# Designs tried in a protein design run: peptides against a protein of PDB entry 5HOI. Part 214

Target 1, 351 residues: chain A of PDB entry 5HOI
Amino acid sequence: FRYMPFSPAGTPFGFTDRRYLTMNEVGYVSTVKNSEQYSITVSFFDVGRFREYHFEDLFGYDLCFLNEKGTLFGQSKTGQIQYRPHDSIHSNWTKIIPLQAGERITSVAATPVRVIVGTSLGYFRSFNQFGVPFAVEKTSPIVALTAQNYRVFSVHYSQFHGLSYSLSELGTSSKRYYKRECPLPMSLPNINSDMKKDANLDYYNFNPMGIKSLFFSSYGDPCIFGSDNTLLLLSKWRSPEESKWLPILDSNMEIWKMSGGKETTDIHVWPLALAYDTLNCILVKGKHIWPEFPLPLPSEMEIRMPVFVKSKLLEENKAILNKKNEIGADTEAEEGEEDKEIQIPVSMAAE

## One batch from the design tools (peptide; made by RFdiffusion4, then SolubleMPNN)

Design b1_p22_1_s3 (from b1_p22_1, 12 letters changed)
Fold by OpenDDE base, seed 2:
Structure b1_p22_1_s3 (fold): chain B 351 residues (1-351), chain A 22 residues (1-22)
Amino acid sequence: as target 1 above (351 residues)
Amino acid sequence: DEESEALYEKVVAALAARKAAR
């Protein structure tokens, strides 16, 4: 296993000279290889609120986190981080995070009030928005971070215990835990089944944990979107004994429903954010599970608890088709059985 | 692939229709 730099909804280069460093509800950060340097562009979905900007990156930033006030960049190997406010009134700042031999920055997060750095050795470093350090804590190895206001959602990995998560609040004087290294019930990518396509292998090498993104919902609930394309939400996290992960959306099932029950491998959901009851996402076309260039317009997918079993819907549709064929015996039209669109009841689309 | 394009456009249209019905 190798710790890789993680950024929310970041994409690999693949066979191209460009990738997304990160994307969310605010916008998307892209980087292009220009010989020995990179050109970074910070783009926004709300073009009326924010102005796109770019700069030359001589460091090769491989970590990024975008918020409404600025962009945090990081270089996983050198430990360099840079915060760039979107507003020119505030100055950029750069810092070097001290790394041990073989240590990597694995994830970074930034809010308007906090900067967080996580490492492959489990160093959790917290700063204010000006790069003034608060504390250094030793945790289990950090593989992913996100933050909203003062709250941090961290994902940890142990070779012995698998995935765990923490939910913490970074006050001025102390860190409060709501959850501390609790088991994360997310499936890891299955190398043997899922990696049959070269496109999936490239993504696995980029992101071995298969965490496409993690974010806080508009209500402040931790969300994670794994390789299984299921959106998990941490419910009741304020009550430790009542806290549970809810599978609030199976995006593969939703694509299957909207396709008329056709199996497809060329349509993918790329998660951005959860706003109220809708997953803001990019609907990706093609063999790659990640968006290419240009970025498609964001789509909204309603959250729905996975109540329906695909096999049961297929059996019910076969039973309806068989009954229609028993009644309609006289018309010899050998139209092949495979192309019959599954009528999903309109009630399942409206609830 | 033309079929993959048609399916993509169908899913995009379905998402847009759901958004417009809200």
Scores: peptide ipSAE 0.445, ipTM 0.921, DockQ to the pose 0.764; fails the geometry check
Fold by OpenDDE base, seed 1:
Structure b1_p22_1_s3 (fold): chain B 351 residues (1-351), chain A 22 residues (1-22)
Amino acid sequence: as target 1 above (351 residues)
Amino acid sequence: DEESEALYEKVVAALAARKAAR
């Protein structure tokens, strides 16, 4: 296993000179290779609220986090971080994070009030929005971070214990844990099954944990979207004994339903955010599981607990068709069997 | 490719229809 720089919904270069450093509900950050330098563009979905901007990156930023007030950049190897407010009223600031030999920044997060840096050695560094340090804590190796206001959702990896998560609140004087290095029940990428396509190998090399994104919901619940294309939400995290991960959306099942029960390998969900009861996402067409350029418009997918069994729905539809054929023997309509839309019962709206 | 395109457009249309019904 190699610790790779992680950013929420970041994409690999693949065979191109460009990639998305990060994307969420606010917008998307792209980088283009220009010989020995990079050109970074910060784009927004709400073009009326925000103005797109670009700059030359001489450092090769490979970490990014976008929020409503600014963009945090990081360089995983050098330890350089830069915060760029969207508004020209506030100055950009740059800082070098001290790294040990072989230590890398693995993830960065920024809110309007906090900047967070996580490393491959498990150093958790917290700052205010002006880059003033609060604390350094030693944790298990950090592989992913997200933050909302004062709350931080961190994913950790241990060779012995696998994936764990923490949920913490960064006050002015102290860090409070709601969850501390608890087991994360997320499926890891299966190299043997998923890597049959070269495109998936490139993505695995870029993101070996298969975490497509992690974010807080609009209600402030930690969410994670893994390689299995299932959205997990941490419910009841304020009550340690009642807290559980809920599979609130199987995106593959939802695509299967909307396709009329056709299996497809060329439609992918790329997660951006969870707003109320809808996953904001990019629908990706093609062999690559990640969006290419230009970025399609975001789609909204309603959350639905995966309670349907495909095999049972297929058997029920076959039984309905066989009954219709037994009753309708007299009409010569050789209408081809292939395009029979599976009627999916509407009724299992999650209460 | 054409079938994958038709399926993609069907899914996009289904999501758009669900959004409009909310």
Scores: peptide ipSAE 0.443, ipTM 0.921, DockQ to the pose 0.832
Fold by OpenDDE base, seed 4:
Structure b1_p22_1_s3 (fold): chain B 351 residues (1-351), chain A 22 residues (1-22)
Amino acid sequence: as target 1 above (351 residues)
Amino acid sequence: DEESEALYEKVVAALAARKAAR
């Protein structure tokens, strides 16, 4: 296992000179290799609210976090971070995070009020939006971070304990834990099954945890989207005893339903955010599970707990077809090889 | 490729239709 720099919904270069450093509901940050340099573009979905901007990156930023007020960049090896406000009113700032030998920044997060840096040795560093440090805490190795307002969702990895998560609030004077290094019931990528396709190998090398993204919902609930394409939401996190991860969307199942029951390997959901009851996502076409260039328009996928079993739906559709054939035996309707699209009843959309 | 395109467009259209029905 190698600690890799993680950014929410970041993509690998693959065979290209371009990748997304991060993307979410606000926009997307791309980087292009230009000899020994990089050109970074910060793009927005709301073009009326924000103006796209670009700059030359001499540092090779491999970490990014985008919010409504600015973009945080990080360089995993050097420990350099830069915050760039979207407006020209606030100044950019740069800081070097002290790293030990072999330590890497593994994730960064930024809100309008906090900057967070996590490392491969489990150093959790907090700052205000101006780069003024609050605290340094030693945790289990951090592999992913996201933040909303004062709240931080961190994912940790231990070789002995696997994945864990923390949920904390970064007040002015103190850090409060709602959850502290609790087990994260997320499936890790299955190297043996997924690596049969070269496209998945590149992604696994880029993101060995298979965490496509993590974010807070519009209601402030931690969400994670893993390699299994299931959106997990942390419910009731304010009540330690009642807190549970809910599988609120199986995106593969939803694609399967919308495709008429066709198994496909060329349609993928790339998560951006959870807004109310909809997953904001990029619907990716092609062999790669991640979006390429140009970025498609975001889609909204309604959250639905995966209650349906494909086998039952197939059996029910066979039973409906058999009943239609029993009723239709009196009409000589030509056996055209009509592609037996599984009619998924629209009524199964309402529960 | 053509079948994958048709399926992609079908899924995009289905998502758009669901959004419009809300």
Scores: peptide ipSAE 0.449, ipTM 0.922, DockQ to the pose 0.798; fails the geometry check
Fold by OpenDDE base, seed 3:
Structure b1_p22_1_s3 (fold): chain B 351 residues (1-351), chain A 22 residues (1-22)
Amino acid sequence: as target 1 above (351 residues)
Amino acid sequence: DEESEALYEKVVAALAARKAAR
């Protein structure tokens, strides 16, 4: 297994010279290969609040985290990190994270008050927004990080135990755990089933865990979106004994419903954030599961518990069609069975 | 391509309609 640099909703280069380093509800960060250099652009969805900016990257930043106050960059191999405030009043700062032989920065996160660095050896490093260190803790190997205010959601991987997660709060004097290396009930990508399409192989080489993104909801609940395209939300995390992961959206099922029951491989949900009861996402058209250039406008998908069995809906619709044919509605018989739009009942389309 | 485009536009329209109904 190889630890790869993770950034929320980051995309691979694929066959192109450009990729998204990260994207969320604030905006998107892109990088373009220019010979031996990179050009980084920080773009925003709210163009009235923020101004797009760019810079030349001589280091080859492969880690990124965007927030409302600035952008954190990292280089997984060298240990270099850079924080760039969006406001020009505040100065950029650069730091080198000490790495052991073979150690990599695997993820970085930044809030207006904290910077977090996680590594392949499980070093969890915390800083303030000015790069002043608070603490170093050794955990299980970190594969992904996100943060909101003082809270950190970390995903860990062990070859023996699989995926685990932690939820912590980084106060001024101490780290508090709400959850500490608890099992994460997320399926890993199945190489044999999910990777049969060449387009997926490039993505899984880029992101072996299949974690498309992780974020905090607008209510401060940890969310994760895996390779199964299911949004998981950590409910009741303040009560450690009552805490549970809820599958609050099956995005494949929702696309299937909205398509009229047509199976498609050319429409994909790319997660950005959870705002109230809606997944903010990019609806991707094409063979690649990730957005290309230019970035489409974000869409909002309502969260819904996956309670429907697709096979039962298909059987019920076939039974309705057969009854209509028996009643002598002769006229629309010639459209092939595969092209018939499935009428999903409004109650089932609203649940 | 055309069918995938029509499906994409249908899904985008469905999402937009749900947003407008809120």
Scores: peptide ipSAE 0.446, ipTM 0.921, DockQ to the pose 0.763

Design b1_p22_1_s4 (from b1_p22_1, 9 letters changed)
Fold by OpenDDE base, seed 2:
Structure b1_p22_1_s4 (fold): chain B 351 residues (1-351), chain A 22 residues (1-22)
Amino acid sequence: as target 1 above (351 residues)
Amino acid sequence: DEEEKELYEKVVEALKRRREER
């Protein structure tokens, strides 16, 4: 296992000279390799609210976090971080995070009030929006971070215990935990089944945890989207004893429903954010599970608990088709391979 | 493939329709 730099919804280069460093509901950050340099572009979905900007990257930033006020960049090996406000009123700032031998920055997050850096040795470093340090804490190795306002959702990895998570609040004087290194019931990528396609191996080498993204919902609930394409939401996190992970969307099931029950390997959901009852996502076409260039327009997918079994739906539709054929049996049904679109009952398409 | 294109377009259209019905 190797700790890799993680950014929310970041994509690999693959066989190209360009990738997305991060994307969310605000926009997307791309980097293009130009010989020994990189050109970074910060783009926005709301073009009326924000102006696209670009700059030359001499450091090779491999970590990124985008929010409504600015973009945080990081270099996993050197420990360099840069914050760039979207407005021209506030100045950019740069800092070097001290790293031990073999330590890497694994994730960064930024809100309008906090900057967070997590490392492969489990150093959790907090700063204000101007880069003034608050504290350093030693935790289990950090593999992913996201933040909203003063709250931080961190994912940790141990070779002995697997994935865990923490939910904390970074006040002015102290860090409060709502959850501290609790088990995370997310499936890791299955190397034997999922890695049959070279494209999946490339993604695994980029992101060995299979965490496509993590974010806070519009209600402030921690969300994670893994390699199984299931959206997990942490419910009731204010009540430690009642806290549970809810599988609120199986995106593969939803694509299967919308396709008329056709199995597909070339349509993928790429998560951006959860707004109310809808997953904001990119619908990806092709062999790669990640979006290429240009970025398609975002789509909205309703959250739905995965209560249906494909096999049962197939049997029910086969029974409905057989009944229709028994009623229609007086007309010479030529054996046309009619692509038997599975009519998902409107009740099952509405639940 | 053309079939994969049609399937993608069908899913995109289904997502658009569900947005217009809300």
Scores: peptide ipSAE 0.307, ipTM 0.872, DockQ to the pose 0.776
Fold by OpenDDE base, seed 1:
Structure b1_p22_1_s4 (fold): chain B 351 residues (1-351), chain A 22 residues (1-22)
Amino acid sequence: as target 1 above (351 residues)
Amino acid sequence: DEEEKELYEKVVEALKRRREER
């Protein structure tokens, strides 16, 4: 297994010289390779609130985290991090994270009050928004981080135990755990089935955990979107005994429903954020499961627990069509090839 | 390509309609 730098909703270069370093509800960060340097652009969805900016990157930042106050950059190999406030009132700062031989920064996160760095050796480093260190903790190897205010959602990987997660709060004096290295019930990418497509191999080499994104919901619940295209939400995390992962959206099932029950390989959901009861996402068209350039406008997909069985819906619709054909055999009405839209019962679309 | 285009347009339209019904 190889630890790769992870950023929320980051995309690979593929066969291009450009990629998204990260994207979320605030905006998207792109990088373009230009010889030995990179040109980074920080773009926003709310163009009235924020001004797009760019800079030359001489370090080759491969880690990024965007929030409403600034952008954190990191270089996984050198340990360099840079925080760039969106407002010109606050100064940029740069820091070198000390790395051991073979250690990599695997993920970074930033809130208006905290900066977090996670490594392949499980070093969890916390800072304030000015880069002043609070603490260093050793955990299981960190593969992904996100943060909201003082809360951190971390994903860990062990060769023996697979994926685990932690949920912690970074106060001024101490770290509190709500969850500490608990099993994460997320499926890893299936190398044997999914790697038959070159595009899936490129994405796997970029992100071997298949974590497309992780974020906190607008209510402050940890969310993760894996390679299975299912949105998982951690419910009741304040009550450790009652806490559970809820599959709140199967995006493949929702695309299948909206397509009238047609299977497609060229429509993909790329997760940005969960706002109330809607997944903010990019609807991707094409062979690649990730958005290309230019970035499409974000779409909103309503969260719905996957209670429908495709086979049962197909059997019910086939039975309805057979009954219509048995009744229609006595009347010569040239009813044209009406598009066989699967009637999804309206009652389960509104709850 | 054309069928996948129509499917994409159908999904985009379904997402828009669901947003307008809220």
Scores: peptide ipSAE 0.306, ipTM 0.872, DockQ to the pose 0.842
Fold by OpenDDE base, seed 5:
Structure b1_p22_1_s4 (fold): chain B 351 residues (1-351), chain A 22 residues (1-22)
Amino acid sequence: as target 1 above (351 residues)
Amino acid sequence: DEEEKELYEKVVEALKRRREER
């Protein structure tokens, strides 16, 4: 295992000179390798609200976080970070984070009011939006960060304890914990079963934890989307005794349903955000589980707890087809090759 | 390739319809 730089919904280069540094509901940040330099482009889904911009990157930024007010960049090895507001009213700022020998920045997050830096040694550094430091805390090694307003969702990894998470609020004077290094019930990538395709090995080398993205929902609940393509939501986190992770969407099951029960290996969900009851995502076509270029338009997938078993749905549909064939045997109606669409009962759409 | 293309378009269209119904 190696601590790799993590950004929400970031993609590897693969065999190309370009990748997405990050993407979410606001937009997507791409980088293109030009000899020894990089060209970064910050693009937006709402082209009426924001204007695309680009700049030359001499540092090789490998960390990124996009929000509605600006973009945070980081270089995992050098400790350089840069914040770029989307508007021209506020100036860009750059800072070097002091790193120990072998320490890496593993994740960065930015809100309109906070900047957070996490490291492979578990240094948690907090700043305001102008790069003024608040505090440095020593935690378990940080592998992923996201933030909304004053709240931070952090994922930690220990070789002895596996994955844990923290949920904290960064006031002006103090950090409050709602959750502090609690066990995270997320499945890690299975190298032996899931990584048999070369495309999956490239992604595993880029992101060993298999965390495709993490974000806060529109209601302010921590969400994580792992290698199992299940969206987990932390429910009732304000009540420590009642707090639980809910599997609110199995995206593979939803693709299977929408395909008419066809198994596919070349359709993938890439998570962006959770808005109300919908996962905003990129529907990826092809062998790679991540979006390539050009980026497809975002899709909305309704959240549904995975309460259904594929085998039961297939048995029920076979029973319906057999009943139709028993009733249809008495009428010489032309057997048009009606596409064997598994009619998923509309009632399963409303619960 | 063509069957996977058709399946992808079908899923995209299903997601689009579900968005228009909300």
Scores: peptide ipSAE 0.307, ipTM 0.871, DockQ to the pose 0.814
Fold by OpenDDE base, seed 3:
Structure b1_p22_1_s4 (fold): chain B 351 residues (1-351), chain A 22 residues (1-22)
Amino acid sequence: as target 1 above (351 residues)
Amino acid sequence: DEEEKELYEKVVEALKRRREER
């Protein structure tokens, strides 16, 4: 296992010269290889509110976090970070994070009020929006970070204990924990089943944890979207005894429902954000599970708890079709190739 | 390729319809 740089909804280069460093509900950050340099573009979905901008990257930034006020960049090996406000009112700033031998920045996050840096040795570094340091804390190795306002959702990895998470609030003088290194019930990528396709191996090498994205919902609940394409939401996190992870969407099941029960390998959900009761996502067509260039328009997918078993629905629909064929055997009803769309019960389409 | 295109278009249309019904 190797700690890799993680950014929310970041994509690999694959066989291309370009990738997305990060994307969310605000926009998307792309990087293009240009000889020994990179050209970075920061693009926005709300083109009326924000102006696209680009710059030359001499450092090879492999970490990124986008918010409504600016973009944080990081270089995992050198420890360099840069914050770029979207407006010209505030200046860009650069800082070098001190790294030990073999230590890497694994994730960065930025809000309008905080900058957070996590490392492969579990150093958690907090700054204000101007790069003034608050504290350094030693935690378990950090593999992913996201933040909203003063809150930080961190994912940790141990070779012995697997995935854990923390939820904290970074006040002006102190860090408060709501959750501290609690077990994270997320499935890791299964190398034997999932890695049979070269595209999945490329993605696994880029992101061994299979965390496609993590974010806070519009209500401020921690969300994570893993390799199983299930959206998990941390419910009741203010009450330690009542707090639980809820599987609020199986995106593979939703694609299967919307396809009329057809199995497909070339339609993928790429998560951006959770806004109220909808997953904002990119619906990807093709062999790769991640979006290519140009980026498709975002889609909204309603959250639905996976209550139903696909196999039972297939059996029930086969039983209904067999009964129709037994009743229809007495009337020469034309063998029209009625596309055998699995009638998904209206209750399951509306739920 | 054409069948997977139609299937993608069907899923995109289903997502649009659900958005218009909200």
Scores: peptide ipSAE 0.309, ipTM 0.872, DockQ to the pose 0.779

